# Peptides against a protein of PDB entry 5HOI: the designs that were tried, part 207

Target 1, 351 residues: chain A of PDB entry 5HOI
Amino acid sequence: FRYMPFSPAGTPFGFTDRRYLTMNEVGYVSTVKNSEQYSITVSFFDVGRFREYHFEDLFGYDLCFLNEKGTLFGQSKTGQIQYRPHDSIHSNWTKIIPLQAGERITSVAATPVRVIVGTSLGYFRSFNQFGVPFAVEKTSPIVALTAQNYRVFSVHYSQFHGLSYSLSELGTSSKRYYKRECPLPMSLPNINSDMKKDANLDYYNFNPMGIKSLFFSSYGDPCIFGSDNTLLLLSKWRSPEESKWLPILDSNMEIWKMSGGKETTDIHVWPLALAYDTLNCILVKGKHIWPEFPLPLPSEMEIRMPVFVKSKLLEENKAILNKKNEIGADTEAEEGEEDKEIQIPVSMAAE

## One batch from the design tools (peptide; made by RFdiffusion4, then SolubleMPNN)

Design b1_p21_6_s1 (from b1_p21_6, 14 letters changed)
Fold by OpenDDE base, seed 3:
Structure b1_p21_6_s1 (fold): chain B 351 residues (1-351), chain A 21 residues (1-21)
Amino acid sequence: as target 1 above (351 residues)
Amino acid sequence: DELYEQILAILKKKAEERKKK
């Protein structure tokens, strides 16, 4: 088995000199190969909020993570990482991650407050936004990372146990686990069925796990989109025994329905993010399952019930809180209420 | 491709209907 560098929604070069390093709801990062160097462009969907920028990459960055404050780059073989703020207020910084013989950086993630590096030997390295290290932990081999605020969703691979996941919070003084190397019920790519088309072989050589993307939802739930084109959401993750993966969208089934039951073998969903009750995605046309250049405009695909119930329950809870405040009940809204898991009533989870 | 444009039109229409609610 070969560990490959993973970035959320990253694409292969294929037969071209250009690819997407990463893409999400904020934007997309592209790289173009120019002889021995690369030109990197950081582009945004909200052109009014952010300014596109580019730079020459002499290192050949093959890892990337984009957030609302900056872009993290990594080189899987050398261990070099670079953080580039989108604004000019904060300086760029570069660091070399010490790698053992044969070790690779397999994934990187960045939030406005944390930088995370995962490796093929299972070293989990945490830093602040300025590259100051917090800790090094030894886990099972890391194949994918994403992060939101202080939370990290990590995917691990073992030859004996297959895929597992962890969900952790990186406080200032401690790491808390909500989930620690629990089984991930995601199907690996079926080489025999999916690779009948040469176009899919190139993708699975680039990404052997078939994880197209992973992200946190707008409600802070871990999400993963695999090779089966099913969006999985981790529900009830604060309750270790009640936590479950929910298949909230079969994108192949939704494309099939919208087609009127026609063959859709050349229409693909490429995941970006989950915002409220919609998957933000690129609808891809062609033989390749990934977007080419130029990038099509994002589309919104509606998901099934569980997250719509969260929005309704949030609105109902806000309406109840506002009514309590109007009635002059000095319930100190402890700052900790934003972090309460919205309990979906059992009646609404069965529809 | 007619089918691709049909699906894009359906997704766009649904997004416009959600913004009106």
Scores: peptide ipSAE 0.624, ipTM 0.954, DockQ to the pose 0.443
Fold by OpenDDE base, seed 1:
Structure b1_p21_6_s1 (fold): chain B 351 residues (1-351), chain A 21 residues (1-21)
Amino acid sequence: as target 1 above (351 residues)
Amino acid sequence: DELYEQILAILKKKAEERKKK
């Protein structure tokens, strides 16, 4: 196993000179290889809010994280990181992360208030938005990071324990854990089954964990999208005993349904973000599971409550209706058709 | 590719229906 640099929804070069370093709901960062240098472009979906910008990269940045205030870049081997605000009022800053022999930066994340660096040896480094360090913590090897405000979702890998996750809050004085290296119920890429298509080999060499992306939802819930094309959401994470991963979207099943049950081997979902009840994504056409150039317009895919959650809500609603009927309130129970779109109750979000 | 365009059209239609609610 080799630790590879991870960025949310990053794509491989494949046979091309260009790739996406990262993409999310804010925009997408592309890099083009020009001999010994790279040209990086930071593009935005809201062209009215943000202006596209580009720069020459002499370092070969292979890590990226985009937020509403700036872009964090990293070089996995050298330990160089650079933060570039989108606004020209704020200066760029650069820092070298000290790396041990064979250590790599595996992931970086940035919010308007925090910068996080994770490494293949499990060094978790936290900074403020100006690159002032707070702490260094030793964890299990970090394979992926995302962050929202003060919260960090980290994915860890051990050869002995497989995938784990942490959810933490980076206060001014201390790190609080909501979850600390708990088992992550995500399937690893099955090299023998998934690799029968040569097009996937390049992707799994680029991303051995098959984590296409991870993000926080609009409600602040940790989300992960794996190689199985299932969106997992961490529900009730504030209650350690009640916290669970919910499979809120099988994107292969949704594509299959929309196709009318046809084979859809050349149609793929590429995740960007979860906003309310919709996965913002790129619908990809082709042999490759990742978007090529030019980037297609984002699509919205509606999430679904898992069948076991639907059944519980139906039972709870029946129990509420039965209690109302015992109280003698002539509420005309419209015989609601069983196929009514059961909205995810706000109580299933972590707030 | 007719199937890809069909799926895009379905996703677009659903997004327009959500904006009307």
Scores: peptide ipSAE 0.623, ipTM 0.952, DockQ to the pose 0.514
Fold by OpenDDE base, seed 4:
Structure b1_p21_6_s1 (fold): chain B 351 residues (1-351), chain A 21 residues (1-21)
Amino acid sequence: as target 1 above (351 residues)
Amino acid sequence: DELYEQILAILKKKAEERKKK
């Protein structure tokens, strides 16, 4: 097994000179080979909010993470990382991550407040948005990272234990674990079944774990989309004993239903983000399971979880809080309630 | 082609129906 650089929803070059380094709900980052150089373009879905920009890449960045404030780039072999704000308010910064012999940066993540670097030897490095280091931690080998605000979802791989995950919060003074190297119930790509189509071989050489993407939902729940095209959501992650992965969307089944039960071997879902009750995705047509150029407009696939229950329970809880405030009860509304996990009633979790 | 466009049309229609609720 070789640790490959992972970026959320990144695509291989295939037989082309261009690929997507990453894509999500904010936009997409593409790179084009220009002889010994690369041209990187950072594009956005909300063209009114953001301006597309490009630059020449002399380093051959193979890692990328896009957020609402900037783009993090990384070079897996050299250990170079660069953060580029989308606006001109903050300057770009570059840093070299010290790597041991044979160590690779395997994944990078960035939020408006944190930068995270994971390596093939399991070094977890945290920084602020300005590249000021917080800590270095040794974990199991990191294969994928995503982050939202202060939270980090990391996927680990061990030859002996397979896939595991961690969920952590990177405060100012400390790292908190909600989950630490727990088993990840995701199937690895089956080389013999999935690679019978030559078109998929290039993808699994690019991404041996078959993790198409990982992200946090709009509600802050960790999500992962594997090679089986099932969206998994980590539910009840604040309660260690109640925490479970929920298969909230089988995208192959949804495509099959929309087709009227026809063969859909050339139609694929490429995950971007989970916004409320919908998977934001690219519907891909063709032999390749990944989007080509030009990028199609994003589509929304409705998930089957009662996320309507989370929004309705949020509205009901807000309405209860507002009623308590009107009744003049001096219950100190602990400012900490916004970050409480909404308990889905057991009756609604069974539908 | 037709099946892909059919699925896109279904997804678009469902998204428009959600925005009306």
Scores: peptide ipSAE 0.626, ipTM 0.953, DockQ to the pose 0.445; fails the geometry check
Fold by OpenDDE base, seed 2:
Structure b1_p21_6_s1 (fold): chain B 351 residues (1-351), chain A 21 residues (1-21)
Amino acid sequence: as target 1 above (351 residues)
Amino acid sequence: DELYEQILAILKKKAEERKKK
């Protein structure tokens, strides 16, 4: 096994001079190889909100994370990271992460308030948005990271135990764990002898874990999309004993249904984000399971879970809160209610 | 080609129907 740099929905070069470093609901970051250097482009789906920008990369960034405020870049071998705000008002910053001999940065994540770096030796490094360090923690080897606000979803790998995950919150004074190195029930790519003939062997060399992407849902639930093309969502993560992974979408099954039961070996789902009850994704056509150039427009694929109950309950709770505020009842109780996990009734989870 | 365009059209139609509710 080799630790490879992971970025959410990143693509290999394959036989081309171009790849996507990362993509999500905000946009996509591409890199083009120009002799010994790279040209990076940061593109956005909302062209009215954001302006596309380009720069020359002399370092060969192989790690990327895009959010609504900026882009984090990393070089897995040198330990260099760069944060580039989308707005020109804020300055870019660079840092070198100290690496041991043979250590690699395996994943990076950035929110408007935190920067996270994970390594092949299991060093978890946290920073603020300006690159000021908070802490260094030793964990099992990190293979993937994502973050939303103060929350971090990390995937770990052990040769003896396979895949595990952690869910943590990075406050100002301390790190809290909701989950710590718990088993991740995701199937690894079965690189049987027959996959040596697969046109996608290059993808498994690029990403040996087969994790196409990981993200937080719009409700703050950790999500992972593996090589089996199944979207897993971590439910009830606030309750350690009740927490479970839910297979909320089999994308191969959904494509098969929409085809009318035809063979769909050349049609693939590439995950971007989970927004409410829909997987935002790229529908890919061809032999390769990843999107080529130019990038197709995103599609929305409906999930099967009763996320409809969470949306309705959140709308009903907002409508109740707005009515209470109109009636002039005392404002002291508001800060504690947004973080209550909406219990989905067991009867609705079976539809 | 036709099957890919058919699936895109179905996904687009479903997204437009959700925005009208």
Scores: peptide ipSAE 0.625, ipTM 0.953, DockQ to the pose 0.454

Design b1_p21_6_s2 (from b1_p21_6, 15 letters changed)
Fold by OpenDDE base, seed 5:
Structure b1_p21_6_s2 (fold): chain B 351 residues (1-351), chain A 21 residues (1-21)
Amino acid sequence: as target 1 above (351 residues)
Amino acid sequence: DELFEQIKKKLAEKAEERAKL
């Protein structure tokens, strides 16, 4: 196992000279290889609110986190981090995170009030937005981070226990845990089944945990989108005994429904954010499960609990088609090849 | 291509319907 730098919805280079370092509801950060250097561009979906900017990266930033106030960059091997406000009012700042031999920064997160750095040795480092340090805590190895306001959602990995998560609040004087290294009910990528496609191998080498993204919802609930393309939401996290992970969207099922039950193996959802009851996402076509360049416009996909079994829906539709063919065999009416759109029952389309 | 554009269109139509409510 190798710890890889994680950024929310980051993409691999593949065979290209460019990739997305991160993307979310605010925008997308791209990097392009330029000889021994990188050119970074910070782009926004709301072009009226924000101006795109670029800079030369001499450090090879491989970690990124974008928020409404600025962009945090990190270099996983050197421990360098840089925060760049989007406005010109606040200054950029740079720091070096002290790393032990073989330690790497695995994830970074930034809010308007906090900066968080997680490492492969489980060092959790917290700062304010100006880079003033608060504390260093040692946890299980951190593989992913996201943050909203004062709250941090961290994903941990153990070779013995698999994935765990923590939910914490970073006050001024203390860290509060709502959840501390609790089991995360997310499946890891299956190397043997998914590796039959070269494109999946490239993505696995980039992101061995298969965490495409993690974010907080607009309501402040932790969300994670795994390799199974299921969006998990942590509900009732304020009540330790009532807290549960909800599978609020099977994106493969939703694409399949919208296709009229056609094969959709080349259509992918790339998660950005959860806004109210909609997954903000990029719809991707092709062999790669991630968006290429240029970035398509975001789409909104309504969240729905996966209460339906695809096999049962296929059996029911096959039974309906067989009944129509039995009735149609008695009436020689040349009703043309109307595209056999699987009539998803109106109840399934309206809920 | 057609199926992909159909899905994009269905998502956009649903988003417009939600924005009118």
Scores: peptide ipSAE 0.552, ipTM 0.934, DockQ to the pose 0.750
Fold by OpenDDE base, seed 4:
Structure b1_p21_6_s2 (fold): chain B 351 residues (1-351), chain A 21 residues (1-21)
Amino acid sequence: as target 1 above (351 residues)
Amino acid sequence: DELFEQIKKKLAEKAEERAKL
């Protein structure tokens, strides 16, 4: 296992010279490799609110976090970080995070008020938006970070304990934990099943944890979207005993339903954000589970608890088809092998 | 391609319906 740099909804290069460093509800950050340098573009979905900008990256930033006020960049190996405000009022700043031998920055996050750096050795470094340090804390190895306002959602990995998570608030005087290194009920990518397609191997090498994205909902709930394409939301996190992960969307199931029960193995959901009751996402068609260039317009997918088991729906539909064939066996109609659209019950389309 | 565009359209229609409520 190798600690890889994680950014929310970041994509690999694959066979191309370009990738997305990060994307969310605000916009998307792309990088293009030009010989020994990179060209970074920060693009926005709200073109009326924000102006696209670009710059030459001489450092090879492999970490990124985009918010409404600026973009944080990081270089996993050198420990360099840069914050770039979107406005011209605030100056860019650069810092070097001290790294031990073999240590990597694994994730960075930024809000309008906080900057967070997590490392493969579990150093959690906090700063204000101007790069003034608050604290350094030692945790379990950090593999992913996201932040909203003063809150930080961190994912940790241990070879012995697997995935854990923390939820903390970075006040002015102290860090408060709502959750500290609690078990994260997310499945890791299955190398043997998923690796049958070379496209999945490239993604696994880029992101061994299979965490496609990590964000806070519009209501401030921690969300994670794993390799299983299920959106998990941390419910009731303010009450330690009542807190639970809710599978609020099986995106593969929803795509399957919308297809009329057809095979949709080439259609993928790429998560951006959770806004109210909808997953903001990119629909992707192809072998790669991630969006290519140009970036399609985002789609909204309504969150729905996966109450239905696909196998049961397939069995019920097969039983209905068998009953129709038993009743229809008395009518000689040679109606051809038309694609038997699985009739999804109208009740399941209206919920 | 048609199935992908159909799904994209269904998502857009549902989003427009929600925006009217």
Scores: peptide ipSAE 0.551, ipTM 0.934, DockQ to the pose 0.692
Fold by OpenDDE base, seed 3:
Structure b1_p21_6_s2 (fold): chain B 351 residues (1-351), chain A 21 residues (1-21)
Amino acid sequence: as target 1 above (351 residues)
Amino acid sequence: DELFEQIKKKLAEKAEERAKL
């Protein structure tokens, strides 16, 4: 196993000179290889509220987190981090995170009030927005981070226990845990099924955990979007005994419904954020499961608990077709194996 | 690709319906 730098909704270079370092509801950060350096652009969806900016990156930042006030950058190997406010009122700051031999920064997160750094050895480092350190805590190895206000959602990996998560609040004087290294019911990428396509191997090498993104909802609930394209939401996290992960959207099922039951293996959802009851996402077409350049406009997908099983609907529709054919058997029409549009029941189409 | 554009259109139509409520 190899720890890779993770950023929310970050994309690989693939065969290109460019990639997205991160994207969310605020905007997207891109990097372009220019010989021995990189050019970074911070772009926004609300062009009336924010102004796009760029800078030359001599360090090769491979970690990024975007919020409404600034962008945090990190270099996984050197331990360099940089915070860049979007406005000119506050100064940029740079810091070196001390790393042990073989340690990597695996994820970074930033809010208007906190900066968080997680490492492959499980060092959790917290700072204020000015880079003043609060604490260093030793946890299980951190593979992903997100944060909203004072809250941090962290994903951990153990070779023995798989994925776990923590939910914490970073006060001024203390860290409070709502959840501490609890089991995360997310499947890891299945290498054997997906490796038949070179594009899936490239993505696995970039992101071996298959976490496409993690974020807080507009209501402040932790969300994670895995390689199975299911959005999980942590419900009732304030009550440790009542807290549960809810599969609030199967994006593959929703695309399949919208297609009229056609094959949609080349259509992908790329998650950005959860705003109220809608997943903000990029709809992607092609062999790559991630968006290319230029970035398409975001789409909104309504969240729905997956109550229906695709396989049963396919069997029921086949059984209905077979019964219709048994009643109509007197006409020898060679209806070829055309991909018969599976009539999705009106109740599922109105859902 | 007609299917991809159909799905984009359905998502946009649903977003417009929600914005009217």
Scores: peptide ipSAE 0.552, ipTM 0.934, DockQ to the pose 0.682
Fold by OpenDDE base, seed 2:
Structure b1_p21_6_s2 (fold): chain B 351 residues (1-351), chain A 21 residues (1-21)
Amino acid sequence: as target 1 above (351 residues)
Amino acid sequence: DELFEQIKKKLAEKAEERAKL
């Protein structure tokens, strides 16, 4: 296993000279290789509120986190981080995070009030928005971070225990845990089944955990979107005994339903954010499961708990078609191989 | 391509319906 730099909804280079460092509901950060340097562009969905900007990156930033006030960059190997406010009123700042031999920054997060750095050795470093340090804590190896206001959602990895998560609040004087290194019930990428398609190997090499993104919902609930394309939400996290992960959306099943039950193996959902009851996402067409350039407009997908199994629906619809054909067998209906739209039961047809 | 555009359109129509409520 190799610790890779993680950023929310970041994409690999693939066969191109460009990739997205991160994307969310605010916007998207792209980087282009220009010989030995990179050109970074910070773009926004709300062009009335924000102005696109670019700069030359001489460090090769491979970590990024975008919020409404600025962009945090990091270099996983050197430990350099840079915070760039979107507004020119506030100054940029740069800091070097001290790394041990072989240690990597694995993830960074930033809110308007906190900066967080996580490492492959499990160092959790917290700062204010000006880069003033608060604390250093030793945890299990950190593989992903997100933050909202004072709250941090961290994902940890152990070779022996798999994935775990923590939910914490970074006050002025102390860190409070709501959840501390609890088991995360997320499926890891299946190397044997999914890697038969070359396009999945490139993504696995970029992100071995298959965490496409993690974010807080608009209600402040931790969310994670894995390689299985299921959105998990942490419900009731304020009550440790009642806290549970809810599978609130199977995006592959919802795309399949909207298709009328057609094959959708080349249609992919790329997660951005959860706004109320809708997943903000990029709908992707092609072999790659991630968006290419230019970035298409975001789509909104309504959340729905998966109550039904696709295989059972296909069997039930095949049984209904066979019964209709047995009742209709007295009329010479020509064997047109019409791709008969699978009648999704009205209770499952999302209006 | 047609199926992809159909799905994209269905998602947009649902978003417009929610914005009217």
Scores: peptide ipSAE 0.549, ipTM 0.934, DockQ to the pose 0.691

